Peptides against a protein of PDB entry 4ASU. Designs and how they scored, part 7

Target 1, 270 residues: chain A of PDB entry 4ASU
Amino acid sequence: ATLKDITRRLKSIKNIQKITKSMKMVAAAKYARAERELKPARVYGVGSLALYEKADIKTPEDKKKHLIIGVSSDRGLCGAIHSSVAKQMKSEAANLAAAGKEVKIIGVGDKIRSILHRTHSDQFLVTFKEVGRRPPTFGDASVIALELLNSGYEFDEGSIIFNRFRSVISYKTEEKPIFSLDTISSAESMSIYDDIDADVLRNYQEYSLANIIYYSLKESTTSEQSARMTAMDNASKNASEMIDKLTLTFNRTRQAVITKELIEIISGAA
Target 2, 83 residues: chain B of PDB entry 4ASU
Amino acid sequence: FTFASPTQVFFNSANVRQVDVPTQTGAFGILAAHVPTLQVLRPGLVVVHAEDGTTSKYFVSSGSVTVNADSSVQLLAEEAVTL

## One batch from the design tools (peptide; made by RFdiffusion4, then SolubleMPNN)

Design b1_p8_6_s1 (from b1_p8_6, 7 letters changed)
Fold by OpenDDE base, seed 2:
Structure b1_p8_6_s1 (fold): chain B 270 residues (1-270), chain C 83 residues (1-83), chain A 8 residues (1-8)
Amino acid sequence: as target 1 above (270 residues)
Amino acid sequence: as target 2 above (83 residues)
Amino acid sequence: SLVDALAA
């Protein structure tokens, strides 16, 4: 490579390093906020899931309709955040299909659709876009919940798949159950709950769904921002190493050019 | 007893004597051995009676309350404020 | 993008 080529490449990498450093700082700020907001959201969301864990709600085998909700965002440069969710969605869909279930998919965030559209286009009901620009609110979760409930797809059971935040360096893709009103109302284990009318149960289920979606969004957001921060840090470090290597190459090439010029002068060779 | 909104936690797995909640079917008190039930909140006052005799009051908008067989209670309000 | 390549 010529000195000019190396210089151009150095300039390019240095510019990218500036961008990745800036993105790291932005991600760090968003992560800090997300982590703070996740604390109450986790208590709230886990509280909503307590019924399903304690009641041990089971879906009868004759029920065939299953809904998968994948939760991520529209935004890239966050490592394996989107691919992890998509991978688990694919696995779950395959397992359910093998069990003779009908599977439909909802994507929260455009990246889910981007990954799964080619292979699962026929199973998609809806994709929610414009996810990840601002922190998710309970209002956002409610909108998603209402759209799902009004979609006309009468699922029996569902799975919401999202990345649960563990630490700044760790997340885990997890699945939580979603049950239809009919499944809950018909569950034998629910018989111990007294004086529940149909309207109350319907409203309760609407809140439950919104709560779980809200929780998943908060976990996903925290995981994503943390992963982005890490990815941008790694990119910045890699850029630094590349700059060092190219600088050495530049120096060696410069010396070689000088030596060549000196030889040409001494030899009298044109 | 767990009492939270999406943005704030008031009680997390706490032991309380009694919780009074405003539900769509009417206000009722949840005691330690209350029968399992599911209810939906209406706008109103939540009163938490602690074991030490202290009473805390909250205003809630909407949400749900769950009383489980193991005596655990989840009060989840969309919005809640301390009074 | 070059950013994607460095982040990978």
Scores: peptide ipSAE 0.107, ipTM 0.935, DockQ to the pose 0.013; fails the geometry check
Fold by OpenDDE base, seed 3:
Parts: structure tokens; C-alpha cells; sequence
Structure b1_p8_6_s1 (fold): chain B 270 residues (1-270), chain C 83 residues (1-83), chain A 8 residues (1-8)
């Protein structure tokens, strides 16, 4: 490589390092906010899931329609956040298919679609874009829930797959169940709940879905920002190392050029 | 008893004497060992009666309330404010 | 992108 080439590369990497450092700081700010907002959201979301855990809602085996909601974002540079969700979605889809279930997929965030498009395009119902630029709100979750409920896909049960936040250095991809109104209404375990008005149950289910989606978004966002911080930190460090290496190469190359020029001068070949 | 909104927690697995909730079908009181039920909240007043006899009042916009067989209660409001 | 490569 010529000195010019090395210099150009150095400049490029230095610029990238500036970008990664900046992105780290942005991610840190977003993480701090996300973590604060996750605390109540977790209580809220876990509360919404309590019914399903306590009622032990089971879907009859003859019911074949299954919905998978993968939750991530549109934004990259966050390590394995997207691939982790996608991996679990693939696994779940394969398992369900092997069990003779019909599987449809909803992607929250464009990255899910990006990863799964080629292999699972026919299973996608919808992908929600514009996820991850702003903190998710309950309104956002409600929109997603409403879209799902109005999609016309009559699933029996489903799974929402997202990254649950553990700590700044750890997240875990998890799955939570979602159930259709019909499944809940017909569940034997629900018999202990007094004759609930159908309209009440419908409204309840709408809230439940929105609640769970909201919770998943908050978990995902917090996980993503923490992972992005780490990824950007790693990128910055890698850039630094590369700069050091290239600098050494530059120095060596410069000396070689000088030596060559001196030889040419001495030899009279120039 | 858990009472929360998406942005705020008021009670988290707390023991309370009674919770009065405004539902679409009418207001009712949740006591110990209340029968399992699912209800949807209407805008109105929630009153929490603590075991020590103190009462707290809240205004909620909408949401859900779940009473489970194990006597756990989840009051989940879209919006809630202390009164 | 180079950023992607560095972040990976």
C-alpha cells in the first residue's frame, strides 16, 4: 500500500471512531432513560401476563394457527440484539411447523424483516417500521395491538419474542404467550372467572395485548441501548487498535520509501 | 395487590384490605378471597383501603382489573393519578 | 459499512 492509501485509510478509521464514540454516548443517554422507564413498565407488563400464568390457558391441539411477534428495532449496531430474536423466531417457527401448525409472523422493527425476508417472507403478515428512534409509548403499543387485531388473521395462540433486560451487560431473548379472544373465552381454566360479559372480555383482551406489547418494547429498547453501548465501545476500541497498526505500517512504509529514494539517487537511476 | 400504569407503580404485590374499582359494569369492592373476575375500568375513582385503616384515592382513565383465584389482584390503568 | 465491520 502506498503512503497515500494508508493515510486515507487512517483518516477513514479515525472518522469512524468519532462516529462510534458519539453513538456510544447517544446510546448511553437512551439507555439511562429506557432503564428508568422499564421499571414501571415491567411491573405493568408482568401484571398483564399474570392472568395467563395463573389461569394456565391451554390451546387445544386441533387449533393450528400460531402467531409469532418478533420485537426488535430498525437500527443496527447493537450486537446480537436482532439476530438473537430472529434466531428464536426461526426456531419457534420450525418447531411449530413440525407440529403441523400454521405460522404467521409479525416483525416489530425492520431488522426482523431484513433478517428473515428470504427464508420466511411468505409467513410475514406485517412489519412495523420506525421503531427505535424514540422511546416506545403505550400509544405505539396500542397501534401495534390494534393492527394485529384488525389484520384478519385469526390466530389461536401466539408468541411474542423479545430481549428481556437483565443488566447493562446482559439480556436474554424470551418468549411470552399471547392468546386470541376465542382461545381465552373457550379455555376451561377460565371457567373459574365468573360469567364475564363478552364485550368486557374483548376489551380486556385488547388491553392485555397492548400491555404485553408495550412491555416487550420497553424490555427490547433497554436491551438494545445497552447492547449498542457495548457494541460502539468495542468498535471504538477496535478502531483504535487499527489506527495503531496502520500508523506503524505507515512509519515502516515511509522509511521504505525513503530508503528506495536514496538508493535511486545513489544509483543514478532517478 | 398490584396497581400500576405504564409509567408509574402505585402498589406492587402489596397486602390491602379492600380496593374499590370503577368498572364498566359498575363499581365494586375487592375484598380478601374475592371470587376470580376480569373487569374493564371506566374512568373514575379507585379507593385503596390499607390494612392499617388508611385510604388512598386515585383517578384512573381506563384499563383492566384482574382478580385471580389465589387472591392476587392486578389493577392496570392506562393512566392513573393520586388524589 | 466499515462501521458495521468494526462493531461486529
Amino acid sequence: as target 1 above (270 residues)
Amino acid sequence: as target 2 above (83 residues)
Amino acid sequence: SLVDALAA
Scores: peptide ipSAE 0.092, ipTM 0.936, DockQ to the pose 0.013
Fold by OpenDDE base, seed 5:
Structure b1_p8_6_s1 (fold): chain B 270 residues (1-270), chain C 83 residues (1-83), chain A 8 residues (1-8)
Amino acid sequence: as target 1 above (270 residues)
Amino acid sequence: as target 2 above (83 residues)
Amino acid sequence: SLVDALAA
């Protein structure tokens, strides 16, 4: 490589390092906010899931329609955040299909569609875009829930798959159940709940769905920002190492060029 | 007893004496060993009676309330404000 | 992208 080539590459990597450092700082700020907002959201979301856990709602085996909701975002450069969710979605879809279930998929965030569209295009109902630019609100979750309920797809049971935040260096892809109104209404375990009006139950289920989606979005966002911060830090460090190596190569190459030129001068003068 | 909105937690697995909630079918009081039920909140006043005799009041916009067989209660409001 | 490669 010529001195010019090395110089060009050095300049390019230095510019990338500046970008990754900047992105790290932005991610850090977003992470700090997301973590603060996750605390109440987790209590709220876990509270909403308590019924399903305590009632031990079971879906009859003869019910065949299953909905998978994958939760991520539109933005990249966050390590394995999107691929982790997509991997679990694929696994779940395959397992359900093998069990003779009909599977439909909803993607929250464009990255899910980008990963799964080629292999699962026929199973996609809808993809929600413009996720991840702003912190998710309950209003956002309500819009998603409403669109799902109005989609016309009459699922029996569903799964929402998202990354649960553990720490700044750790997240775990998890699955939580979603049940249709009909499934809840017909569940034997619900018989202990007294005086449930059908209209009340319908409204309750709408809130439940919105609550779970909101919770999943908050977990996903916190995990994503943390992962992005880490990824950008790693990128910056890797860039630094590469700059050091290229600088050494540049210095060696420069010395070699000078030596060659001196030899040519001496040889031509002789 | 858990009482939260999406953005704020008021009670987290706390023991309380009684919670009065505004539901679409009417206001009712949740006591210890209340029968399991599901209700939807209407805009109105939530009153929490603590074991020490203190009473706290909250305004809620909408949401849900769950009373489970194990006497756990989840009050989840879309919006809630301390009064 | 080069950024993706560095971040991996």
Scores: peptide ipSAE 0.118, ipTM 0.939, DockQ to the pose 0.013
Fold by OpenDDE base, seed 1:
Structure b1_p8_6_s1 (fold): chain B 270 residues (1-270), chain C 83 residues (1-83), chain A 8 residues (1-8)
Amino acid sequence: as target 1 above (270 residues)
Amino acid sequence: as target 2 above (83 residues)
Amino acid sequence: SLVDALAA
């Protein structure tokens, strides 16, 4: 490589390093906020899931329609955040298909669609875009819930798949169940709840769905920002190492060029 | 007893004497031996009666309340403010 | 992208 080539590469990597350092700082700020906002969201979300856990809602075996909701975002440069969700979605879809279930998919965030489009395009109902630019709100979750309920797909049960935040250096892809109104209303375990009006149950289910989606978004966002911070830190370090190596190469090449020029001058070959 | 909004937790697995909630079917009080039920909240006043005799008041918007067989209660409001 | 390569 010529001195010019090395210089161009050095400049490029240095510029990237500046960008990755900047992105790290932005991700760190967003992470700090997300973690703070996740605390109440967990209490809220766990509370919403409590009924389904305690009631032990079961879907009859003759019911075959299953909905998978994958939760991520539109934004890259966050390590394995998107691929982890996609992997779990693929696994779940395969297991359900093997069990004779009909599977449909909803993607929250464009990255899910990008990963699964080639293999699962026929199973997609809808993809929600414009996810991840701002912190998710309950309003956002409500919009997603409403669109799902109005999609016309009459699922029996479903799974919401998202990354649960553990720590700044750890997340885990997890699944939580979602149930249709019909499944909830027909569940034997619901008989212990006194004279629940059908309209009340419908409204309750709609609210619960929004709650679970909101919770998943908050977990996903916190996980994503932490992962991005780590990814950008790694990128910055790798860039630094590459800069050091290229700088050494540059210095050696420069010395060689000077030596060659001196020899040419002395020999009269120039 | 758990009482939370998406952005704030007011009670987390707390023991309380009574909780009065505004529901679409009417306001009712939840005591320790209340039968299992679920309701949807209407905008209105939530009153929490603590075991020590203190009373806290909250205004809530939409949401849900669940009373389970194990006497656990989840009050989840979209918006809630202390009064 | 070069950024992706550096991040991995």
Scores: peptide ipSAE 0.121, ipTM 0.926, DockQ to the pose 0.013

Design b1_p8_6_s2 (from b1_p8_6, 5 letters changed)
Fold by OpenDDE base, seed 3:
Structure b1_p8_6_s2 (fold): chain B 270 residues (1-270), chain C 83 residues (1-83), chain A 8 residues (1-8)
Amino acid sequence: as target 1 above (270 residues)
Amino acid sequence: as target 2 above (83 residues)
Amino acid sequence: SLVEALEA
């Protein structure tokens, strides 16, 4: 490599390091906010899921339509955040298919589509884009929920797959169930909730879906920002190491060039 | 008893004597061992009666309330404010 | 991108 090449590469890496450091700071700020907002969101979301756990809602085996909602974002540079969700989506889809179920997929965030497009394009119903630029709101979740309910796909049950935040250094991809109105209405375990007006139940389910989506978005966002912060930190460190190595190479190359020039001068071959 | 909005938690697995909630079908009081039910909230007043006799009032927007067979209650409002 | 490579 010429001195010019090394210099160019050094400049490039230094610029990248500046970007990664900046992104780390931005991610850190977003993480701090996301974590604060996750606390009530978790109580809220877990509260919404409590019914399904306590009522032990089961989908009859003869019901075969399954919806998978993968939750991530549009933004990269966050380690395995997207791939982890996609991996679990693939696994779940494969398991469901093996069980003879029809599987449709919804992606929250463009990255899900990017990863799964080639292998699962036919199973995609919709992908929600413009996710991850701003903190998710309940309004956003409501829009997604409404779109799902109006999609025309009559699923029996589903799963929402997202990264649950554990700590600044840890997240876990998890799955939570979603059920159609028909499945809930027909569930034997729901008989104890008798005399519930159909309209009430429909509205309840709309809120439930929105609540779960909101919760998943908050978990995902917190996990993503934390992961991005870590990824950018690692990138910055890697860049630093590369700069050091290239600087050494530059110095060695410079000395070699000087030596060559001296030899040429001495030999008269200049 | 859990009472929360997306942005704020008011009660988290707390023991309360009674919760009065405004629902689309009417207001009702949730007591211990209340029959399981699902309701949708209408804008109105929530009154929480603590075991010590204190009462707290909240204004809620839309949302849901769940009374489970195990006597757990989830009151989930889209928006809620202390009065 | 090089940024992605550095992340890996």
Scores: peptide ipSAE 0.026, ipTM 0.921, DockQ to the pose 0.013
Fold by OpenDDE base, seed 4:
Structure b1_p8_6_s2 (fold): chain B 270 residues (1-270), chain C 83 residues (1-83), chain A 8 residues (1-8)
Amino acid sequence: as target 1 above (270 residues)
Amino acid sequence: as target 2 above (83 residues)
Amino acid sequence: SLVEALEA
């Protein structure tokens, strides 16, 4: 490589390092906010899921329609955040198909679609885009919930797959159940609940779905920002190492050029 | 007893004596060992009666309330403020 | 992207 080539590469990597450092700082700020907002959201979301855990709602075996909701975002450069969710979605879809279930998929965030479109295009109902630019709100979750409920797909049971935040260095892809109104209303375990008006139950289910989606978005966002911060830090370090290596190469190459020039001068071959 | 909004937690697995909630079907009090039920909140006043006899009041906009067989209660409001 | 390569 010529000195010019090395210099060009050095400049490029230095620019990348500046970008990654900046992105790290942005991610750190977003993470701090997300983590603060996750605390109440987790209590809220876990509270909403409590019914399903305590009532042990079961879907009849004859019911075949299953919905998978994958939760991520539109934004890349966050390590394995999207691929982890997609992997879990693929696994779940395959398992359900093997069990004779009909599977449809909803992607929250464009990255899910990007990963799964080629292999699962026929199973996609809808993809929600413009996720990740701003912190998710309950309003956002409500919009997603409403669109799902109005999609016309009459699922019996579903799975929402998202990254649960554990720490700044750890997240876990998890699955939580979602149930249709019909499944809840027909569940034997629900008989212990006093005679609930159908309209009340419908409204309750709408809130429940929105709550769970909101929770998943908050977990996902926190995980993503943390992962991005880590990824950008690693990228910055890698860039630094590469700069050091290239600098050494540059110096060696420069010395070689100088030596060659001196020899040419001394030899009169110039 | 858990009482939370998307942005704020008021009670997290707390023991309380009674919670009065405004529901679409009417206001009712949730006592210990209340019959399991699901309700939707209407805008109104939530009153939490603590075991020590103190009462706290909250205004809620909408949401849900769940009373489970194990006497756990989840009050989840879209918006809630302390009064 | 080069950034992605640096993340690996």
Scores: peptide ipSAE 0.027, ipTM 0.921, DockQ to the pose 0.013
Fold by OpenDDE base, seed 2:
Structure b1_p8_6_s2 (fold): chain B 270 residues (1-270), chain C 83 residues (1-83), chain A 8 residues (1-8)
Amino acid sequence: as target 1 above (270 residues)
Amino acid sequence: as target 2 above (83 residues)
Amino acid sequence: SLVEALEA
């Protein structure tokens, strides 16, 4: 490679490093905010899931309609955030299909669609776009919940798949259940809850769905920003290493050029 | 007893004496060993009676309340403010 | 993108 080529490459990598460092700082700021907002959201969301855990609600085997909601975002450069969710969605869909269930899919974030649309296009009900630009609000979750409930697809049971935040360096893709009103109302384990009005139960389930979606969005956002911060840090380090290597190559090449020129002068060869 | 909104936690797995909640079917008090129930909140006042005798008041907009068989309670409000 | 390549 010529000195000019090496210089051009060095300039390019240095520019990339500047960009990745900047992106790291932005991600760090967003992560800090997301983590703060996740604390109450987790209490809120886990509280909403408590009923389903305590009541041990099971869907009868004769009920075949299953909904999978994958939660991620529209934005890339965040490591395996999207692929992890998609992988688990695929696995769950395959397992359910093998069990004779009908599976429909909802994607929260355009990246889910980009990964799964080709192979699972017939199973997609809807994809929610414009996710990840701003922190998710309860209003956003409510809109998603409402759209799902009004979609016309009557599922019996569902799974919401998202990345749960563990630490700045760790997340875990996990699944939480969602149940239809009919499934909840017909569950034997719910018999201990006396005098529940049908309208009350319907409204309760609407809140429950919105709560779970909100929780998943907050977990996903925190995980994503943390992963992006880490990815940008790694990219910056990799760029630094490349700069060091290219600088050494530049110095060696420069020495070789000088040596060649000296030899040409000494030999009288023009 | 857990009482939270999407953005704020007021109680997290706390032991309380009584919680008065405004529901669509009417206001009722949740005491120790209350029968399991599910309710939806209407806009109104929540009153938490702590075991130490302290009373706290909150205004809630909407949400849900769950009383489980194990006496755990989840009060989840869409919006809530301390009074 | 080059950034994606650096993430690998």
Scores: peptide ipSAE 0.025, ipTM 0.918, DockQ to the pose 0.013; fails the geometry check
Fold by OpenDDE base, seed 5:
Structure b1_p8_6_s2 (fold): chain B 270 residues (1-270), chain C 83 residues (1-83), chain A 8 residues (1-8)
Amino acid sequence: as target 1 above (270 residues)
Amino acid sequence: as target 2 above (83 residues)
Amino acid sequence: SLVEALEA
């Protein structure tokens, strides 16, 4: 490689390092906000899931329609955030299919579609795009919930899959249940709940779905920003190491060129 | 008793004496050992009576309230403000 | 992307 080639490569890597450092700072700011907003969102979301946990709602085995909602975003450069969700979605879909269930998929964030489109195109109902540029709001979750309820797919039960935030260095892909209105209304465990009007139950279910989606979005966002910080930090370190290595190579090559030129001058071959 | 909005927590697994909630079917008070029920909120006043005798008032927009068999209560409002 | 290559 010529000195010119090495210089060009050095310049390129230095530019990449600047970009990754900048992205790290942006991710850090977004992470700090996301973590703060996750605290109340977690209480809110866990509260919404309490009924399903306490009532131990079970779907009859003869019910075959299952919905999988994968929650991620549109933005890359965040390690295994998207692939982790997609992997669990694939596993769940395969298990359900093996059990004779009909499976449909909803993707929240374009990255889910990008990963699963080729293998699961026939199972996709809808993909929600424009996720991840701005912090998710309850309004966003409500829109998603409404679109799901109006999709025309009459599922019996479902699963929402998302990354739960643990710490700045750790997240875990988790699954929470989604139940249809019919499943909840017919559940034996719901008999202890007194005089529930059908209209009340319908409205309750709409809120429940929106609440769970909102919670999942907040967990996902916090996990994503944390993972992006880590990824950008690693990229910056790798770039730094490469710069050091190339700098040494440059110096060595420069000395060799000088030596060669001196020899040519002395030998009269210049 | 848990009372929260998407952006704020007012009570988290707290012990309270009574909670008055505005529902679409009417306002009712939730006391200890209240029968399990599911309700949806209408815009109105939530009143929380603490065990120490203090009373807190909140305005809520919409949402849900769950009373479970284990006496746990989840009041989840879309929007809520302290009065 | 080049950034992804640096992360690998």
Scores: peptide ipSAE 0.025, ipTM 0.922, DockQ to the pose 0.013

